# Peptides against a protein of PDB entry 1EBD, part 8

Target 1, 138 residues: chain A of PDB entry 1EBD
Amino acid sequence: KASYEGKVAAEAIAGHPSAVDYVAIPAVVFSDPECASVGYFEQQAKDEGIDVIAAKFPFAANGRALALNDTDGFLKLVVRKEDGVIIGAQIIGPNASDMIAELGLAIEAGMTAEDIALTIHAHPTLGEIAMEAAEVAL

## One batch from the design tools (peptide; made by RFdiffusion4, then SolubleMPNN)

Design b1_p9_3_s1 (from b1_p9_3, 4 letters changed)
Fold by OpenDDE base, seed 3:
Structure b1_p9_3_s1 (fold): chain B 138 residues (1-138), chain A 9 residues (1-9)
Amino acid sequence: as target 1 above (138 residues)
Amino acid sequence: DVAELLAKA
């Protein structure tokens, strides 16, 4: 957010109109394990009256995480039941700060859990956990 | 903070 606001300010000073409006702003904490979030948390969606599925998959079941001996945490997808659209995601675990970008893109594009489940992810990778969590939501 | 993220996830 701060970097984006700095870019908008620089463009305004230069006399250029800023036409970029993003809906899903990621939040990252560079702890051990890393934490990342984008869009709705499950309870936030429920408080707004949205019927959701919370699909969770652990890093302990991910092949790359096992190979790295770094298996703490999980990925959670928050999926709207009405149409299967992803409206939020949380990651606690290895490389969460970079992995959240795929899910931010999915939310901004209005993608479904099925879209991610049907996208081939390289094996074995940490990113493959997004596909596994999407399959849980189906 | 980390504790809040862990509680919400």
Scores: peptide ipSAE 0.030, ipTM 0.652, DockQ to the pose 0.031
Fold by OpenDDE base, seed 1:
Formats: C-alpha cells, structure tokens, sequence
Structure b1_p9_3_s1 (fold): chain B 138 residues (1-138), chain A 9 residues (1-9)
C-alpha cells in the first residue's frame, strides 16, 4: 500500500495522471508459517450483512506442500453467495506472502470461485490450493 | 498481528 501510494505520488509530481483506487489491499506477516490476507474476513462480511461461503482447504492436502514437508496451515476463500464472487482470502502457510497476489488479482477483477476453479494450475504446486479452495466453494 | 490473523482466518 505505502509503496503503491508512493508511486502514485511520484507520478503526480511528475505531471502524470494518477489515482489511488483499490478494492483489496494485501496484508502480509512474514512469520513461520507466513500469514497473508486480502479483502474481507468471513466475520467482517457477516457483520456487514453479506451472505458468504467460507471455503477452506488445508496445505496438508496439497501435493507440493507434502513434497516440501511444509503442510501447516490453510487457504480460505470468502465467497459471496449471491453471485459466487470472491470478496476475501486468507492464507496461512508456505509462500503465503506471494500466493496472496493471485487472490488479490481475482478480487480486484471481480472474479468468481468458478473462475479460479476452472483456471488450470500447474501440478504439483502450492498455488493449486487456490483452485482446491475454489472447488470447495462450488 | 499473526495471532489476530490466525484467529480471524
């Protein structure tokens, strides 16, 4: 966020059109396991009266995580029930800090769980967990 | 923090 705002400010100072407008700002904690979040948490959505599906998939069931012997944690998608749009995601586990970017993109683009479920992810990868969680939401 | 994120996720 701060880096993005700095870039926008620099562009404005240079006389270029600039705007700070985003739907989803990622938050990352570089702990072990890593933690990352973007968009709504399940409870935040519920507090705002949004009917959601919380789709959770564990790294213990991910082939790459098993191969790496790094299976702590999970990915959670927060999906709006009315239209299947992804409005939030949380990752606790290996490479969460990088993996959150796919979900940030999906949220910013207004993608559905079906869109992610139908996107081919390389096998075996940690990234497949997003597809698996999306399938849970269907 | 990590604990809060873990609790909310």
Amino acid sequence: as target 1 above (138 residues)
Amino acid sequence: DVAELLAKA
Scores: peptide ipSAE 0.030, ipTM 0.655, DockQ to the pose 0.031
Fold by OpenDDE base, seed 5:
Structure b1_p9_3_s1 (fold): chain B 138 residues (1-138), chain A 9 residues (1-9)
Amino acid sequence: as target 1 above (138 residues)
Amino acid sequence: DVAELLAKA
């Protein structure tokens, strides 16, 4: 079931010409674990000739995820190397469907990985993983 | 695995 849902999500993300002049439209699959994506996938960016850093951080290393005993998955940031701007994000794991909103905001605002890395996230929280992934990108 | 699919994308 989860594999099928993930495939459908990936196909939907890959196939929709973005209607309306938004940089990032989030896609969510409420599987177990949840899946969420916004903006570019790493391969999409590469296919368009964008030089990117793919910064990945696992939920297994997140204090809140450990406390919840829900450590499957990861957060990935797709960061444009030229200027450090976040152009995509994928989350697989606990609360991915909600957590993607922060990264959608960051992308729409043209924020950098540094901006996220320098934003204090409460400890321990799932949201802290965005900060950790951003630090990986630096 | 959904994670694996997304990791490959």
Scores: peptide ipSAE 0.024, ipTM 0.619, DockQ to the pose 0.035
Fold by OpenDDE base, seed 4:
Structure b1_p9_3_s1 (fold): chain B 138 residues (1-138), chain A 9 residues (1-9)
Amino acid sequence: as target 1 above (138 residues)
Amino acid sequence: DVAELLAKA
């Protein structure tokens, strides 16, 4: 966020149009395991009266995580029931800090769980967990 | 435990 705001400010000072503010700003904790979040948490959505599906998939069931012997944690998608649009995601586990970017993109683009489920992910990869969680939401 | 926190959020 701070880096993005600095870039927008620099562009404004230079007389360029300001960049559009993003809806989904990621938050990352570089712990072990890594933690990343973007958009709504399940309870936040519920508190705002949004009917959601929370689809969770564990790294213990991910082929790449197993191969790396790093299977702690999970990916959670927060999906709006009305239209299947992804409105939030949380990742605890290997490479969470980088993997959150796919889901940030999905949220900003207004993509559905079906969009992610139907996107081919390379096998075996950690990122494949997003596809698996999306399938759970269907 | 961060995992527990996020699991319930």
Scores: peptide ipSAE 0.029, ipTM 0.650, DockQ to the pose 0.030

Design b1_p9_3_s2 (from b1_p9_3, 5 letters changed)
Fold by OpenDDE base, seed 5:
Structure b1_p9_3_s2 (fold): chain B 138 residues (1-138), chain A 9 residues (1-9)
Amino acid sequence: as target 1 above (138 residues)
Amino acid sequence: DVAALLAKA
């Protein structure tokens, strides 16, 4: 966020139009476990009257997480029921800080849970959990 | 932040 705001500010100072219209600004906390979020939280969507599916998948069920002995936490997708579009994601667990980028891309592109579910993820990887959570939303 | 994220997730 701050880095992006710095770029927008620099563009504004240079006399360029500053338009910030992004759905997906990631937030990361480098704790143990790591925490990352992008887009809507489930309750935020509900408070705005958006009917959502909260699809959650635990790292304890991910083959790579098991192999790493790092199985705390989960990935959650917030999916709009009307059209299946992913509008938010939260990750608590291993590599959450990097894994959130895939979901940020998906949200900005207007992708659905089906799009992620149909994307082949390498096995076994932590990233595979995004595919698994997307399948839960179907 | 962590506690808030954990509470919302």
Scores: peptide ipSAE 0.024, ipTM 0.627, DockQ to the pose 0.031
Fold by OpenDDE base, seed 3:
Structure b1_p9_3_s2 (fold): chain B 138 residues (1-138), chain A 9 residues (1-9)
Amino acid sequence: as target 1 above (138 residues)
Amino acid sequence: DVAALLAKA
């Protein structure tokens, strides 16, 4: 967020039009394990009256995480029940800071859990956990 | 804010 705001400010000073704000701004903590979030948390969606599915998949079941001996944590998708659209995601685990970008793109584009479940991910990768969590939401 | 994120996930 701060880096993006700095870019918009520099463009405004240079006399360029301001860019439109993105809908899904990621939040990242570079701890061990890493933590990342984008869009709604499950309880935030419920508090706004949105009926959601919380689909969770553990890194302990991911082939790349097992090969790296780094299996703590999980990925969670927050999926709107009405139309299957992804409205939020949380990752606690290896490479969460980079992996959140795929889910930020999915939310900005209005993609469904089915769209991610049907996307081929390379094997074995940490990124496959997004596909596995999407399959749980179906 | 790791503890707050863990509590929500």
Scores: peptide ipSAE 0.024, ipTM 0.633, DockQ to the pose 0.030
Fold by OpenDDE base, seed 2:
Structure b1_p9_3_s2 (fold): chain B 138 residues (1-138), chain A 9 residues (1-9)
Amino acid sequence: as target 1 above (138 residues)
Amino acid sequence: DVAALLAKA
């Protein structure tokens, strides 16, 4: 957030059109395991009257996590049922701070769970967990 | 807060 706001300010000073958009601001805690979130939590969506699918996939089911001997945690996608659009994501696990970026992009672009599920992810990677969670949401 | 994030997930 602060880095993004600084960039917007620099662009404005340079005479370029720029705006601060707060649609998909990631939040990260660099703990062990790492925690990351972007967009809606499931309960926030429900409190606003949005009907959602909460799709979870555990790190323990991922080949890369197994190979790293670091299998604690899960990825959760919050998907709007009406149109399948991803509106939130939470990750607790290794490299969550980097893994959240793909999902931030997906939310900002208005992508669906199907878009992520049909995207080829490299094997074996922790990134495949996003794809697997998206498949659960279908 | 990690605990708050865990509670919401």
Scores: peptide ipSAE 0.023, ipTM 0.621, DockQ to the pose 0.031
Fold by OpenDDE base, seed 4:
Order: C-alpha cells, then structure tokens, then sequence
Structure b1_p9_3_s2 (fold): chain B 138 residues (1-138), chain A 9 residues (1-9)
C-alpha cells in the first residue's frame, strides 16, 4: 500500500493521471508461518449480506509443502455463490506473501473459482494450493 | 502460536 501510494503521489507531482484505485489491496504479515490476505474475509462478506462459499485447502495436502517440510496452514478462498467470483483470499503458510499476488490478480480481474481451477499450475509447487482450493469451491 | 493463527483465519 505505502509503495503504491508513493507511486501515485510521484505521478501526481509529475502531472500524470492518477492511478485507478485497486479493488483489493493485499495485507501481509511476515511471521512464521507467513500470513497474507486480499479482499474479503468470510465474515466481512457475510456481514455485508453476501452469500459466500469459504473453500479451504491445507498445506499438509500440498506436495511441495510436504517436500519442504513446511505444512502448517492453509489457503482459503472466499467465493460469491451467485456467480462464483473470487472476492477474497487468505493464506497462512509457506510463501504466503508471494502467493497472494495470484489471488489479488484474480480478484482484480473478476475471475471465478472455475478460472483458477482450470488454470494449470506447475507440479509440484506451493501455488497448486490455489487450484486445489478453487476445485473445493466448485 | 501457530494454532492461534489458524483458529483466527
């Protein structure tokens, strides 16, 4: 956020058009395990009257996480039931700080859980957990 | 505490 705000400020000073506001700003805590979030939490969506599916997949079931001996945590997708659009994601686990970017892109683009489920992820990778969670949401 | 973090998400 601060880096983005600095860029927008620099563009404004230079007389360039201001950047469009993002729908979803990621939040990251570089703890052990790492924590990352983008868009809605499940309860936030419910509090706004959005009917959602919360799809979780554990790192303990991810082949790369097993190979790294780092299997604590999970990925959660928050999917709007009406249209299958991903409106939020939370990751607790290995490389959460980088992995959140894929889901941030998906949310900004208005992608569905089906879009992620149909995207081929390299095997074995931590990133496959996004595909696995998307399949749970279908 | 990993368990506490997991319980919150």
Amino acid sequence: as target 1 above (138 residues)
Amino acid sequence: DVAALLAKA
Scores: peptide ipSAE 0.020, ipTM 0.610, DockQ to the pose 0.027

Design b1_p9_3_s3 (from b1_p9_3, 5 letters changed)
Fold by OpenDDE base, seed 3:
Structure b1_p9_3_s3 (fold): chain B 138 residues (1-138), chain A 9 residues (1-9)
Amino acid sequence: as target 1 above (138 residues)
Amino acid sequence: KVAEILAKA
């Protein structure tokens, strides 16, 4: 956010058009394990009256996480039941700070859990956990 | 501790 706001300010000072504001702003904590979030938390969606599925998959079941001996945590997708659209995601685990970008893109594009489930992810990678969580939501 | 707090949100 701060880096993006600095870019918009610099462009405005230079007389360029302002950049578009995006809906899916990521939040990251560089702890051990790392924590990342984008869009709705499950309870926030429920408080707004949105009927959701919370699809969770653990890093302990991911082949790359096992190979790295770094299996703490999980990925959670928050999926709107009406149409299967992804409206939020949370990651606690290895490389969460970088992995959240795929899910931010999915939310901004209005993608469904099916879109992620049908996307081929390289094997073995930490990124496969997004596909596995999407399959849980189906 | 941070991970546990976020896991419950």
Scores: peptide ipSAE 0.011, ipTM 0.576, DockQ to the pose 0.029
Fold by OpenDDE base, seed 2:
Structure b1_p9_3_s3 (fold): chain B 138 residues (1-138), chain A 9 residues (1-9)
Amino acid sequence: as target 1 above (138 residues)
Amino acid sequence: KVAEILAKA
């Protein structure tokens, strides 16, 4: 957020049209395990009257997490039920701070859980957890 | 953009 706002300000000063108009602003805590979030939490969506699927996949079921001996946590996708559009994601686990970027992109592009589920992820990677969570949402 | 996509909800 702050870095992006600084970029927008610099572009505006340079005479380029730019605005801070994003819903999918990531929030990261570099704890152990790391925490990351983008878009809606499940309860926020429900409070706004959005019918959602909350799809959860644990790091303990991921081959890369097992190989790293770091299996604490999970990824949660918040998916709008009517059309399968991803509207939020939360990650608690190793590399959550980097893993959130794919999901931020997906939300900003209006992608569905199916789009992520059908995207080939490298094996074995922690990134596959996003794909697996998307499959759960189908 | 994102707000427009989500406004359907």
Scores: peptide ipSAE 0.009, ipTM 0.406, DockQ to the pose 0.050
Fold by OpenDDE base, seed 4:
Structure b1_p9_3_s3 (fold): chain B 138 residues (1-138), chain A 9 residues (1-9)
Amino acid sequence: as target 1 above (138 residues)
Amino acid sequence: KVAEILAKA
């Protein structure tokens, strides 16, 4: 957020039109395991009266995580029931800090769980966990 | 284990 706002400010000073208008601002904690979040948490959505599906998939079931012997954690998608749109995601596990960008893109674009489930992810990758969680949400 | 704690999160 802050670095991006700085870029926008610099562009504005340079006479270029720019805006900071994003729904999905990622938050990352570089712990072990890493933690990343974007958009709504399940409870936040519920508190706002949004009916959601929380689809969770564990890294213990991910082929790449198993190969890396780094299987702690999970990915959670927060999906709006009305239309299947992804409104939040949380990742606790390997490479969470980078993997959150896919879900940030999905949220900003208004993508559904079906869109992610139908996107081919390379096998075996950590990123497949997003596809697996999306399939759980269907 | 961290995995056991996270499984309930």
Scores: peptide ipSAE 0.015, ipTM 0.538, DockQ to the pose 0.026
Fold by OpenDDE base, seed 5:
Structure b1_p9_3_s3 (fold): chain B 138 residues (1-138), chain A 9 residues (1-9)
Amino acid sequence: as target 1 above (138 residues)
Amino acid sequence: KVAEILAKA
């Protein structure tokens, strides 16, 4: 957020057109394990009266996480039941800070859990957990 | 700790 806003401000000061138009801002905590979030948490969606599916998949069931001996945590998708659109995601685990970007893109693009589930992810990868969580939401 | 907090949110 701050870095992106700084770029927009610098471009504006330089007399270049720039716009900020985004739906979701990622948040990252560089702890061990890492924590990342984008869009709605499950409870936030519920508090706003959005009927959601919270689809959770553990890193303990991810082949790459097992190979890395780093299996703590999970990925959670928050999916709107009405249309299957992903409105939030949380990751606790290895490389969460980078992995959140795929889900940020999915939210910004208005993608569904089906879109992610039908996207081929390389095997074995940490990113594959997004596909697995999306399948849970179907 | 952080994981538990985020899991409840």
Scores: peptide ipSAE 0.011, ipTM 0.572, DockQ to the pose 0.029

Design b1_p9_3_s4 (from b1_p9_3, 5 letters changed)
Fold by OpenDDE base, seed 5:
Structure b1_p9_3_s4 (fold): chain B 138 residues (1-138), chain A 9 residues (1-9)
Amino acid sequence: as target 1 above (138 residues)
Amino acid sequence: EVAEILAKA
C-alpha cells in the first residue's frame, strides 16, 4: 500500500501517468487534517486536455463535521464535462483516508456525478459531503 | 507529497 501511495504521489508530482493497470489508485496522508486523493487532480486533467468541472464542498457545511467539531477542509470532485463521469477526487478533512474509498469505487465503475448525487447518504454523516459535492457538479 | 499537491489544488 505505502509503495503504491508513494509511487502515485511521485508520479503525480512528476506529472506522469500512473503505470498501473488500475483506473484509480488512492493516495493517503495521515496528517491532521487527513489528506486523500484518487484519480485525476484538476490540473492534471487540464494538462491532458480534459475539460473538467471541479466541484468543491467544505466540511464546514457538513452536519456531521459540525457535530464532531472537525470542519477543516473540503472534498473536491473532478468531473469530466463531456459525460459527467467522475475522474478524480481529493479530500482534506476528517476521515479522508476512509472516505476516499467510495470515490475510488465510483471512478473505477465509471460513475457520474449524478450517480453519486442520486445515491442516498445517511444524515448526518461525513459521507454526505460526497453527495453534496456531486450536486455542485450538476 | 500528496498533502502538498492537495494544498495547491
Scores: peptide ipSAE 0.030, ipTM 0.677, DockQ to the pose 0.038
Fold by OpenDDE base, seed 3:
Structure b1_p9_3_s4 (fold): chain B 138 residues (1-138), chain A 9 residues (1-9)
Amino acid sequence: as target 1 above (138 residues)
Amino acid sequence: EVAEILAKA
């Protein structure tokens, strides 16, 4: 967010049009394990009257996480029940700071849990956990 | 929002 705001400010000073506004701004904490979020939390969606599915998958069941001996945490997808669209995601675990980008892209593009579930992810990878969580939402 | 993630860890 801060880097994006700095870019917008520099462009405005130079007399250029403002950058496009984005819906999904990621939040990251570089702790151990890492924490990342984009879009709605489950309770935020419920408080706004959105009927959601919270699909959770643990890193303890991910092949790459097991191979790395780094299995703490999970990935959660927040999916709108009406149309299956992904409206939020949270990750606690290895490489969460980089993995959140795929889910940010999915939210910005209006993708569904089915879109992610049908996307082939390399095996074995940490990113494969997004596909597993999407399958839970179906 | 980040605090909510940390609370779940």
Scores: peptide ipSAE 0.037, ipTM 0.702, DockQ to the pose 0.033
Fold by OpenDDE base, seed 1:
Formats: sequence, structure tokens, C-alpha cells
Structure b1_p9_3_s4 (fold): chain B 138 residues (1-138), chain A 9 residues (1-9)
Amino acid sequence: as target 1 above (138 residues)
Amino acid sequence: EVAEILAKA
């Protein structure tokens, strides 16, 4: 966020159009396990009166995580029930700091859980956990 | 927000 705001500020100073207004701003903590979030948490959505599905899939069930012997944590998708649109995601686990980018893209694009479920992810990868969580939401 | 993630870990 701060890096992007700095870029926008530099562009504004240079006389270019600039704006900082996004639905999905990622938050990352480089702990062990890593933590990442983008968009709504489940409780935030509920507090705003949004009916959501919280779809959770554990890294302990992910083939790549098993192969790496790094199976702590999970991925959670927060999906709006009305239309299946992904409005939030949280990851605790291996490579969460990089994996959150796919979900940030999905949220900004207004994608559904079905869109992710129908996207082929390479096997075995950590990234396919997003597909698995999306299938849980269907 | 970050605190909420950490609380779930």
C-alpha cells in the first residue's frame, strides 16, 4: 500500500492522473507461518449485513504442502451468497504473502468462487488450495 | 485486521 501510494504521489507530482482507491488492499505479516488477508473478513461482512459463505481449506490436505512438510494453516474465502462473488480471503501458511495476489486479483475483478474453481491450477502446487477452497464454496 | 489474522493462526 505505502509503496503504491508513493508511486501515485510521484505520478501526480509529474503531472499525470493519479488515484488510490481499491477494493482489495492486501495485508501481509511475514511470520512463520506467513499471514495474508485481502478484502472482507467473515465477521466484517456479517457486521455489515452481508450474507456470506466462509469456505476454508487446510494446507494439511494440499499435495504440495505435504511434499514440503509445511502443512500448518489454511486458506479461507469469504463469498457473498447472493451472487457467489469473492469479497475477501485470508491465508495462514506457506507462501501466503505471494499467494494472496491471485485472490486480490479475483476480488478486484469481481470474480466468483466458480470462476476460481473452473481455473486450472497446476498440480501439485500451493496455489491449487485456492481452487480447493473455491470448490468448498459451491 | 492483521491482529485478526494472527488471532486465527
Scores: peptide ipSAE 0.035, ipTM 0.698, DockQ to the pose 0.033
Fold by OpenDDE base, seed 4:
Structure b1_p9_3_s4 (fold): chain B 138 residues (1-138), chain A 9 residues (1-9)
Amino acid sequence: as target 1 above (138 residues)
Amino acid sequence: EVAEILAKA
């Protein structure tokens, strides 16, 4: 966020139109395991009166995570029940800091769990867990 | 948000 705001400020100073108006600002903690979040947490959505599905898939069931012997954690999708739109995601596990970008893109684009479920992910990859969690949400 | 995700870890 801060680095992006700095870029926007520089563009504004240079006379270019720019805005910082995003729904999905990622938060990352570079711990072991890594933690990443974007959009709504399940409880935040509920507190705002949004009816949601929380779809969770463990890294222990991901083929690449198993191959890496790094299976702690999970991916959670927060999906609005009304239309299946992804409104939040949390990842605790390997490569969470990079993997969150796919979900950030999905949220900003207004994509559904079905959109992610129908997107082919390379096998075996850590990113495949997003597809698996999306399938849980269907 | 960070505290919440860490609580789930």
Scores: peptide ipSAE 0.035, ipTM 0.697, DockQ to the pose 0.033

Design b1_p9_4_s1 (from b1_p9_4 with I4L)
Fold by OpenDDE base, seed 3:
Structure b1_p9_4_s1 (fold): chain B 138 residues (1-138), chain A 9 residues (1-9)
Amino acid sequence: as target 1 above (138 residues)
Amino acid sequence: AAALAAKAA
C-alpha cells in the first residue's frame, strides 16, 4: 500500500496521470510460517450481515508442500453465499506472501469460487491449494 | 459488499 501510493505520488509530481482505486489491499507478515490476508475475514463479513461460506484447505494435504516437507498451515476462502463471489482470503504457510496475489486478483475482478475451481493449476504446486479450497466452497 | 481492513504496504 505505502509503496504503491508513493509511486502514484511520484508520477503526479512528474506530471503524469495517476490514480489510486483498489478494493483488495494485501497484508503480509514475513514470519515462519508466513501469513497473508486480502479482503474480508470471516468474522468481519458476519459482523456486516453478509452470509458467507468459509472454505478451508490444509497444506498437509498439498502434494508440493509434502514434497518440500513444509506442511504447516492452511488457506481459507471467504465466499459470499448469494452469488459465490470471493470476498476474502487468508493464507498461513509456505510462500503465503507470493500466493496471496492470485486471490487479490480474483477479488478485484469479482471472480467466484467456481472460477478458481475451474482454473487449471500446475501439478504439483503450492498454488493448487487455492483450487482445492475453491472446490470446498462449491 | 463495501469495506475492507487496515494494514499492508
Scores: peptide ipSAE 0.026, ipTM 0.538, DockQ to the pose 0.044; fails the geometry check
Fold by OpenDDE base, seed 5:
Structure b1_p9_4_s1 (fold): chain B 138 residues (1-138), chain A 9 residues (1-9)
Amino acid sequence: as target 1 above (138 residues)
Amino acid sequence: AAALAAKAA
């Protein structure tokens, strides 16, 4: 967010109209395990009256995480029930800070859980967990 | 929040 705002400011100083106008801004904590989030948390959606599916898949069931002996945590998708659109995602686990980008893209693009579930992810990778969580949401 | 909630495929 701060770097985006700085970029907009630089563009404005250069004489080009620009604005910070994004729907999904990621947040990352570089702890062990890493934590990352984008869009709605499940409870935030519920508090706003959005009927959601919280689809969670654990790293303990991910082949790459097992191979790395780093299986703590999970990926959670927050999916709007009425249309299957992904409106939030949280990741606690290995590489969460990088993996959140796929879900940020999905949210910004208005993608559904089905879109992610039908996207082929390389095997074995940590990234497969997004596909697995999306399948849970179906 | 409203903008995010309004997004649809």
Scores: peptide ipSAE 0.016, ipTM 0.545, DockQ to the pose 0.061
Fold by OpenDDE base, seed 2:
Structure b1_p9_4_s1 (fold): chain B 138 residues (1-138), chain A 9 residues (1-9)
Amino acid sequence: as target 1 above (138 residues)
Amino acid sequence: AAALAAKAA
């Protein structure tokens, strides 16, 4: 967040058009396992009257996580029920701090769970967990 | 919520 806002400020000073325009700001805790979040938590969406699907997929069901012998945690997608748009994501597990970027992109772009589910992810990777969670939301 | 809806459109 601060880095992004600083870049916008620097571009403005340099005379380039720039604006702070974001929907979601990622938050990361570099614990073991790592924790990452972007957009709405399920309860936040519900408190705002948004009808959501919470789709959860565990690291223990992922081939790469098994190969790494690091299977703690899960990925949760928060999907708006009316149109399938992803509005939030939470990850607890290995590499969560990097995995959150794909979902941040998806939220900022207004993508649906179907968009992620139909995106081919390399096999075997931790990234497949996002695809699997998206399939759960369908 | 409004900003999210605007970008999703």
Scores: peptide ipSAE 0.010, ipTM 0.528, DockQ to the pose 0.065
Fold by OpenDDE base, seed 4:
Structure b1_p9_4_s1 (fold): chain B 138 residues (1-138), chain A 9 residues (1-9)
Amino acid sequence: as target 1 above (138 residues)
Amino acid sequence: AAALAAKAA
């Protein structure tokens, strides 16, 4: 967020039209395991009266995580039931800090769980867990 | 929620 705002400010100073116009701001804690979040948490969505599916998939079931012997944690997608749009995601596990970017993109673009589920992810990768969680949400 | 819905449209 700070880096993004800095870029917007620099562009404004340079005389280019720019705006801070985002829906999803990622948050990362570089712990072990890493924690990353973007958009709504499940409870936040519920508090706003949004009917959601919380689709969770564990790293223990991910082929790359198994190969790396790093299987702690999970990915959770928060999906609006009405239209399948992804409105939040949380990752606790290996490479969460980088993996959250795909989901940030998905949220900003208004993508659905189906969009992620139908996107081919390379095998075996940690990133497949997003696809697996998306399939759970369908 | 409204902003998110608008972005998704």
Scores: peptide ipSAE 0.010, ipTM 0.529, DockQ to the pose 0.106

